# Peptides against a protein of PDB entry 4N7V, part 149

Target 1, 222 residues: chain A of PDB entry 4N7V
Amino acid sequence: TLRSITSPLVAHRLKPIRQKTKKAVVSILDSEEVCVELVKEYASQEYVKEVLQISSDGNTITIYYPNGGRGFPLADRPPSPTDNISRYSFDNLPEKYWRKYQYASRFVQLVRSKSPKITYFTRYAKCILMENSPGADFEVWFYDGVKIHKTEDFIQVIEKTGKSYTLKSESEVNSLKEEIKMYMDHANEGHRICLALESIISEEERKTRSAPFFPIIIGRKP

## One batch from the design tools (peptide; made by RFdiffusion4, then SolubleMPNN)

Design b2_p24_4_s4 (from b2_p24_4, 7 letters changed)
Fold by OpenDDE base, seed 5:
Structure b2_p24_4_s4 (fold): chain B 222 residues (1-222), chain A 24 residues (1-24)
Amino acid sequence: as target 1 above (222 residues)
Amino acid sequence: DKEEEERKKELEEELKKLDEEYFS
């Protein structure tokens, strides 16, 4: 099943983006829907031959073939679905579209990993918790130039000198220089606080059913 | 703002890799 290889994408709170490549254009729309436009070149003109439009919660996929499958000229937005339209739920998506959905999902996840959810300014750093899940990326930009980037898979450290290295285990973290451990300690504290705030704010958001509280900024650079 | 630009650059680079993976 599709669910066995990927979860429904989640594009909520993401800003619009349009990424053009040679073979496709992928977009997050103002509606927070995700569109994958498959592009073919003919006579030095690019045409959209197929469009996958995925709902913001990833559960509905609308697929259409512009201009009866002949394609529509590539524009600054996806062509309107006027003919050859099919609508599928996530669990009923034909296998032939699974790879394209997976691409869309990974695209969204990547965008989420670069989309601030909580920005928290400490005395020493700008901390940013991103939108991706589970295990949201967490970046710490120290005002002195040190950077720590935490992901689910690794921790990247960029020192003042520009020296960069990646840590993939607790053993490697424990082997850090004492100076770097201080930065790591601060990063971890900022991370803890951001996670705590995320939890509290999300709960209040749920209770009040108000407009989204995120993204949020806590404090300001000293 | 500077970090935002760097993050944007990183995003573009990763997107390029993703595109190459799926469409090349």
Scores: peptide ipSAE 0.548, ipTM 0.942, DockQ to the pose 0.862
Fold by OpenDDE base, seed 4:
Structure b2_p24_4_s4 (fold): chain B 222 residues (1-222), chain A 24 residues (1-24)
Amino acid sequence: as target 1 above (222 residues)
Amino acid sequence: DKEEEERKKELEEELKKLDEEYFS
């Protein structure tokens, strides 16, 4: 099943973006829908031959073939659907579209990993919890130039000197120099706080059913 | 906003890698 290889993408709260490749253009629209445009070149002109338009919650996929399948000239936005429109639920998406959906999903997840959900200013750093899930990325930009980037898989440290390294195990973290451990401790504390705030804010958001509370900024740069 | 610019750069680099994986 498609679900066995990816979860429905989630594009809520993401800013619009359009990324062109040689063979495709992927976009997050103002509507927070995600579009994958499959591009082919004819006579030095690029045409969109197929479009997958995915709902912001990833559960609905609308597939259409512009200009009756003849293709439409590539523009600054996806072409409007005309004929040959098919709508699928996530679980009913034909297998031939799974790879394209997976690409869209990974694209969105990557964008989410670079999209601030909570920005928290401490005395020493700007902490940022990102939108991706599970295990949201967490960045700490210390005002003195040190940077720590935590992901579900690793921790990257960039020291004042520009020295950069990646930690992939607890033992490596435990082997850090004392001065770096201080930064790590601060980063971990900021991370804990952001996660706690995320939980609290999300719960209130659920209760009120109001406009989105995120992204949010807490504190200010000293 | 130095961090925003750096993050944007990182995003672009990662997107490039993703594109290469799927479309190269």
Scores: peptide ipSAE 0.548, ipTM 0.942, DockQ to the pose 0.841
Fold by OpenDDE base, seed 2:
Structure b2_p24_4_s4 (fold): chain B 222 residues (1-222), chain A 24 residues (1-24)
Amino acid sequence: as target 1 above (222 residues)
Amino acid sequence: DKEEEERKKELEEELKKLDEEYFS
């Protein structure tokens, strides 16, 4: 099943974006829907041959072939569906479209990993918890130029000198120089606070049933 | 700002890799 290889994508709270590559254009619309435009080149002109439009919650997929499959010239937005439109639920999506759905899902996860959910200013750094899940990315931009980027898989450190390295185990973290450990300690504290705030704010959001509270900014740069 | 521009650049680079993976 499709569910065995990916979960429905979640594009809520993401800003509109349009990214072009050689073979596809992928967009998040104002409606928070996700569009994958499959691109072909003919006579030095790019054409959209197929479009997958996915709902913001990932559960509905609309597929259409512009111009009866002849293609529509690539523009600054997806072509509007006219005829020959197919609508599927996530669990009823034909297998031939699973790879393209997975592409869209991975794109959304990438965007989420670059989308601030909580920004927290400390005395020493700008801390940012991102939207991706599970294991949201966490960035710490120290005002003196040090940067720490935590992901589910690794911790990247960029020192004042520009020296960069990646840590993948607790042992490697423990082997850091004392001066770097100080930055790591601060980053970890900021991370803890952001996770705590995320939990508290999410609970209040659930209770009030109001507009989304995120993204949120706590404090300001000193 | 600077951080947003850097994240945008990283996103574009990762998307390029994703495109190569799915459409090569």
Scores: peptide ipSAE 0.544, ipTM 0.942, DockQ to the pose 0.767
Fold by OpenDDE base, seed 3:
Formats: structure tokens, C-alpha cells, sequence
Structure b2_p24_4_s4 (fold): chain B 222 residues (1-222), chain A 24 residues (1-24)
């Protein structure tokens, strides 16, 4: 099943973006829908031959072939769907489109990992909890130039000198110099606070059932 | 915004890798 490969993508609260690669253009629209444009080149001109338009909750996929499959010249936005469109639910998506859906899903997850959900200013740093899940990325930008980036898989440290290294185990974290441990301790505290606030705010958002509360900024730079 | 520009650069680099993985 498709679910065994990936979960439905979630593009809620993401800002519009359009990214071009060699064979595809992927976009998040103002509507928070996701579009994958498959690109072919003919006579030095790029054409969109296939479009997958995915709903913001990932559950509905609309597929169309511009200009009767002949393709439409690549532009600054996806071509409008014609009357010859196919609409699928996530669980009914034909297998031939699974790889393209997975591509869109991974792109959205990547964008989410770079999209602030909570920004929290401490005395020493700007802390940012991102939108990706599970295990949201967490960045700490210390005002003195130190940077810490936490993911579910690793912790990256960038020191004042620009020296960068990655930690992938608790043992490596425990072996850090005392000076770096101080930054790590502060980062961990900021992370704990952001997770706590996320939980509290999400609960209030659920009860209110109005406009989204996120993204949110807490405090200000000293 | 230096922070936003760095994240944009990282996004573009990771997207390039993703494109190579799915379309090469």
C-alpha cells in the first residue's frame, strides 16, 4: 500500500514556495495545496507534461495532463487544470503515481523542517521549533555566534570560529568540552520549553477552533 | 535575513539530492 511507503503530506501553515529542479517543479500554493509539475524538454523549451495537485491535508490528489498530454510551456506557476482530470483519494491512488507522491511528501517534510512553528527568545539565544513531525527540528542561534541544530537523528554544532561537527549518540554529547556543554544545556532547556508551549498552545487551539495560533513568537531579542 | 537565507540554501541543496534520487 501507499501508506507502507509514506503518510499523507501535511502542508498546513506553510508559506507559498516554488522550487525548480531538472525534471520537476514543486510548489506550495497560496491555498496550501502542493503541485508537482513533471518537466520535459523539447527543442530547448521546457514543457509541463503532467501535474499532480495534492490537497493541503494530502488526502486528495488531482492529476491532469496539460494540452492533451502534449505539454504546456513551463511558466512561473502551474498550468490550470482542464476538464480532463482524474481525482483520487490517498488510498485509491494508482501505484504508478506513488513515487511522485512520495517525492512531494518528502519535499513538504523538508520545507516543514525549515518552517518556524515557535520562535522563543531567551537571554542568550533565539530558539526555533520547526513544523516537521515527528521529532521537529530545533535550532538555537546564540547571540554570540554559536549555533546548534537538533534533529531526530543528530545534533549539529557550529562554534564561533565556524568549526562545525555532528553528534549522533549520547556518548558523543557527553564527551563535549565544558564550554560547549553550557551551550547544549541552554539549547536543551529552550527545546523543553518550546515543546511544552507547543502542547499548551495546540490544546487551546483545538478548543478555540478558530484561526491557527501558529506560527508564534515568544519574547524579544535583548 | 541571514537566517532565512541559510535555510533557503539548505533547502535547495537537499532538493537537489532528492531530485537526483527520484529522477536520475
Amino acid sequence: as target 1 above (222 residues)
Amino acid sequence: DKEEEERKKELEEELKKLDEEYFS
Scores: peptide ipSAE 0.546, ipTM 0.942, DockQ to the pose 0.784

Design b2_p24_5_s1 (from b2_p24_5, 8 letters changed)
Fold by OpenDDE base, seed 3:
Structure b2_p24_5_s1 (fold): chain B 222 residues (1-222), chain A 24 residues (1-24)
Amino acid sequence: as target 1 above (222 residues)
Amino acid sequence: ELEKERQEELEKELEELSEEFEKE
């Protein structure tokens, strides 16, 4: 099943972006929909042969073939859907489109990992919880130059000198020098607070059913 | 400056992702 390969992508609150490659163009639109344009080259001109338009919640995929399958010249945005469109739910998407959906999903997930959801200023650092899930990335930029980047898989530390290293286990974290542990402790506290705030704010957002509360900024740089 | 650095990192990683996709 597609679900065994990837989860439905979530593009809510993401800013528009467009990336062109040799064979495809991936876009997040103003509507927060995601488009994958499949590109072919003929006589030194690029044409869009196929478009996958994915809803912001990833559950609906609209597929169309511009200009009756002949292709439409590549432009600065996806071509508009024609009357000959196919619409699928995530669980009913034909297997031939799974690789393209997976690419879109990974693209969105990567963008989410670089999109601030909560920015929290402490006395010593700027803390940022990102939009990706599960296990959102968490960055801490200390005002003295130390940087810590936490992901679900690792912790990256950049010291004042520019020395950088990656920690992948609890044992490695426990073996840190005492001075670095102080930064890690502060980062962990900031992380805990951001997660707590995310939970509280998300609950209020659910209750009010209004405009999105995120992204938010809490505090200010001293 | 931090946003610019994050954006540059994003663009690099997106390029790597695209290359992986096109090789398969």
Scores: peptide ipSAE 0.474, ipTM 0.915, DockQ to the pose 0.884; fails the geometry check
Fold by OpenDDE base, seed 4:
Structure b2_p24_5_s1 (fold): chain B 222 residues (1-222), chain A 24 residues (1-24)
Amino acid sequence: as target 1 above (222 residues)
Amino acid sequence: ELEKERQEELEKELEELSEEFEKE
């Protein structure tokens, strides 16, 4: 099943973006829908031959073939759907489209990992909890130049000197220099606070059923 | 400043993701 490969993508709260590659253009629209345009080249002109338009919650996939399958010239936005439109639920998506959906999903997850959900200013750093899930990325930019980037899989440290390294286990974290441990401790505290705030804010958001509360900025740069 | 750096990182990683997609 598609679900065994990826979960439905979630593009809520993401800013519009459009990335052109050789074979595809991926966009997050103002509507927070995600479009994958499959591009072919004919006579030095690029044409969109197929479009997957995925709902913001990832559960609905609309597929169409512009200009009756003849293709439509690549433009600055996805072409409008034609009469040849198919609509699928996530679980009913034909297997032939799974790879493309997976690409869209990975694209969205990557964008989410770089999209601030909570920005928290401490005395020493700008902390940012990102939108990706599970295990949202967490970045800490210390005002003195140290950077810590936490992901579900690793922790990257950039020291004042520019020295960069990646930690992939608790053992490696425990082996850090004492001066770096201080930064790590601060980062971890900021992370804890952001997660706590995320929980509280999300709960209030659920109760109010109003406009989204995120992204949010807490505190100010000293 | 930091937003610019993050954007550059995103663009790089998106390009890498694209390359992987095209190779598969």
Scores: peptide ipSAE 0.475, ipTM 0.914, DockQ to the pose 0.886
Fold by OpenDDE base, seed 1:
Structure b2_p24_5_s1 (fold): chain B 222 residues (1-222), chain A 24 residues (1-24)
Amino acid sequence: as target 1 above (222 residues)
Amino acid sequence: ELEKERQEELEKELEELSEEFEKE
């Protein structure tokens, strides 16, 4: 099943982006929908032959073939759907589209990992919790130049000297120099606070049914 | 500046992702 390969993509709160490659163009629209345009070249002109338009929650996929499958000239935005539109739910998407959906999903997940959800300024650092899930990326930019990047899989440290290394286990974290442990402790505290705030804010957002509270900025740079 | 660096990193990783997609 498609679900065994990927979960429905989630594009909520993402800023519009458009990336062109040789064979495809992937876009996040102002509507937070995701479009995959399949591109073919004829006589030095690029044409969009197929479009997958995926809802912001990833659950609905609208597929259409511009100009009756003849293709529409590639432009700065996806061609509007006109004729021969097919609509599928995530679980009913034909297998031939799974690879394209997976690509869109990975695209969105990557964008999410670089999209601030919570920005928290401490006395020593700018902390950023990203939108990706599960295990959102967490970045800490210390004002003195140290950087810590936490993912679900690893922790990357960039020291003031520019020396960088990756930690993949608690043993490696425990083997850090004492000076670096201080930065790590601060990063962990900032991370804890961001996660706590995310939970509280999300709950209030749910209760009030207001406009999205995120992204949010807490504090300011000293 | 930090936002610019993050954007550049994103663009790089998106390019890598696209290459993987096109190889299949």
Scores: peptide ipSAE 0.477, ipTM 0.916, DockQ to the pose 0.896; fails the geometry check
Fold by OpenDDE base, seed 2:
Structure b2_p24_5_s1 (fold): chain B 222 residues (1-222), chain A 24 residues (1-24)
Amino acid sequence: as target 1 above (222 residues)
Amino acid sequence: ELEKERQEELEKELEELSEEFEKE
């Protein structure tokens, strides 16, 4: 099943983006929908032959072939759907489209890992919790130049000297110099606070049923 | 400045992802 390969993508709160490659163009639209345009070249002109338009919650996939499959000239946005539109749910998507959906999902996940959800300024650092899930990326930029980047898989440290290294286990974290441990302790505290705020704010957002509360900024640089 | 660095990292990782997708 498609679900065994990937979960439905989630593009809520993401800013519009358009990336062109040799064979495809992937976009997040103002509507927070995701489009995969399959591109072919003919006589020095690029044409969109196939479009997958995926809803912001990833559950609905609309597929169409511009100009009866002959293709539409590549432009600054996806071509509008015309005739012969197919609409599928996530669980009913034909297998021939699974690779393209997986690509869209991974694209969105990367964008989410670089999209601030909560920005928190402490006395010593700018802390940022990102939109990706599970295990959202967390970045700490200390005002003195130290950077800590936490992901679900590793912790990257950049020291004042510019020296960079990656930690992948608790034993490696415990073996850090005392000076670096102080930065790590502060980063962990900022992370805890951001996660707590995310929970509280998300609950209030649910209750009010208003416009999205995120992204938010807490405090400002001293 | 920090936002610019994050954007550059994103563009690099997206390029790597696209290369993986385009492999036959």
Scores: peptide ipSAE 0.478, ipTM 0.915, DockQ to the pose 0.823

Design b2_p24_5_s2 (from b2_p24_5, 8 letters changed)
Fold by OpenDDE base, seed 5:
Structure b2_p24_5_s2 (fold): chain B 222 residues (1-222), chain A 24 residues (1-24)
Amino acid sequence: as target 1 above (222 residues)
Amino acid sequence: SIEEEREKELEEELKKLAEEYEKE
């Protein structure tokens, strides 16, 4: 099943983006829907031959073939659906579209991992908790040039010299130089604070049931 | 700036993702 290889994508709170490549254009729309446009070139003109339009919660996939399958000239936005439209739920999506959905999902997940949910400015760093929950990425950009990137799977450290390394276990973290441990301690503190704020803000957001509170910025640039 | 660097990183990673998709 599709569910066995990916979960429904979640594009909520993501800013619009459009990435064009040779064979496809992927977009997150203002509506937070995700579109995959399959592009083919004919006579030096690019045409959209197929469009997968995925709802913001990933559960509904609308597929259409512009201009009766003849293709529609590539524009700055996906072509509007006309007659040849199919609508599927996530669990009923035909297998032939799974690869494209998976691409969309990976696209969204990557964007989420780079989309600030909470930005926290400390005296020493810009801390950013991202949208890709659970296990959201957390970046700490120290003003002196040190960078720490925490993911669910690893911690990447970039030192002032540009030296970069990845830590995948607690033992490796414990073996860090004392100077780097100081940065790690600060990063961990910032992470804790962001997670705490996320929890509190999310709870208030749930209670008010109004416009989204995120993204949010705490503090100011130095 | 940090923002510019982050944008660049996203763009590069999206490009890699696209390349992987198009190779299949």
Scores: peptide ipSAE 0.701, ipTM 0.960, DockQ to the pose 0.879
Fold by OpenDDE base, seed 2:
Structure b2_p24_5_s2 (fold): chain B 222 residues (1-222), chain A 24 residues (1-24)
Amino acid sequence: as target 1 above (222 residues)
Amino acid sequence: SIEEEREKELEEELKKLAEEYEKE
């Protein structure tokens, strides 16, 4: 099943983006829907032959073939659906489209890992908790040039000199230079605070049922 | 700026993802 290889994508709160590559264009629309355009080149002109339009919650996939499969000239946005539109639920998506859906899902997940959910300015750094929950990425940009990037799998450190290394175990973290440990301590504190605020704000958001509270900024840029 | 750097990082990683997809 499709569910065995990927989960429904979640594009809520993501800003619009459009990325063109050789054979495809992926977009997150203003509506927070996700579009995968399959591109072919004929006579030095690029055409969109197939479009997968995925709902913001990932559960509905609309597939259409512009101009009866002849293609529509590539533009700055996906072509509008006209005739011969197929609509599928996530669990009923034909296998021939699974690879394209998986690509869209990975695209969205990557964008989520780079989309600020909470920005927290401290005396020493700009801390950012991302949207890719659970196990959201956390970035700390120290004003002196040090950067710490925490993911579910590793911690990346970039020192003032530009030296970069990755930590994958607690033992490696414990072996850090004392000066780097100070940055790590600050990063961990910022992370703790962001996670606590996320929990509190999410609960209030659930209660009010109003417009999204996120993204949010705590503190002010120095 | 931090914002510009983050934008570049996203673009680079998205490009890598696309390249992996198109190889298959």
Scores: peptide ipSAE 0.701, ipTM 0.960, DockQ to the pose 0.883
Fold by OpenDDE base, seed 1:
Structure b2_p24_5_s2 (fold): chain B 222 residues (1-222), chain A 24 residues (1-24)
Amino acid sequence: as target 1 above (222 residues)
Amino acid sequence: SIEEEREKELEEELKKLAEEYEKE
């Protein structure tokens, strides 16, 4: 099943983006829908032959073939769904489209891991909790050039010199130089605060049923 | 700037993802 290889993508709160490659264009639209355009080249002109338009919650996939499958010239946005339209639920998506959906899902997940949900400015760093879940990425950009990137699986440290290394266990964290531990302590504190605020704000958002509270910025730029 | 660096990082990773998709 498709579910065995990926979950429905979630594009809520993501900013529009368009990424063109040789064979495909992936877009997150203003509507927070995700489009995969399949591109073919004929006589030095690129054409969109197939479009997968995926709802923001990933559960509905609309597939259409511009100009009855003849293709539509590639533009700065997906062509309008006018010809040969099919609509599928996630669990009813034909297998022939699974690879494309998986690509869209990976695309969205990557964007989510780079999309700020909470930005927290401290005295020493810009801390960013991202939109991906569970185990959101957390970045700490110290103003002196040190960077710490925390994921569910590892912690990456980039020192002032540009030296980079990855920590995957507590023992490795404990073996850090004392100077780096100071940065790690600050990063951990910022992370704790962001997680706490996320919880509180999410709860209030649920209660009020208002417009989305996220993304938010806490503190001020130095 | 930090934002510029983050944008570049995202672009690079998206490019890598695309390359992986297209070679399969």
Scores: peptide ipSAE 0.703, ipTM 0.960, DockQ to the pose 0.863
Fold by OpenDDE base, seed 4:
Structure b2_p24_5_s2 (fold): chain B 222 residues (1-222), chain A 24 residues (1-24)
Amino acid sequence: as target 1 above (222 residues)
Amino acid sequence: SIEEEREKELEEELKKLAEEYEKE
């Protein structure tokens, strides 16, 4: 099943983006829908031959073939659906489209991992909790040049010198130089605060059932 | 700036993802 290889993508609260590559264009629209455009080249002109338009919650996939399948010239936005439109639920998506959906999902997940949900300015750093879930990425950009990037799977440290390394276990974290531990302590504190605030704000958001509260910015940059 | 750096990182990672997809 498709679920065995990916979950429905979630594009809520993501800013619009459009990325062109050789074979495809992936877009997050203002509507927070995701479009995958299959691109083919004919006579030095790029055409969109197939479009997967995925709902913001990932559960509905609309597939269409622009210009009756002849293709539509690549533009700055996905072509509008006209002919040969099919609509599928996530669980009913034909297997032939799974790879494209998976790519869209990975694209969105990556964007989410780089999309601020909570920005928290401390005296020493800009802390950012991202939108991806579960286990949101957390970045700490120290003003002196040190960077710490926490994911569910690892912690990446970039020192002032530009030296970069990845920590994958608690033992490795414990073996850090004392100087780096100071940064890690600050990062962990910022992370804790962001998670706590996320919880509190999410609860209030649930109660109000109005417009989303996120993204938010806490504090001011120095 | 931090913002510019983050944007650059995202672009690079998205490019890498795209390249991986197109190689499959």
Scores: peptide ipSAE 0.702, ipTM 0.960, DockQ to the pose 0.869

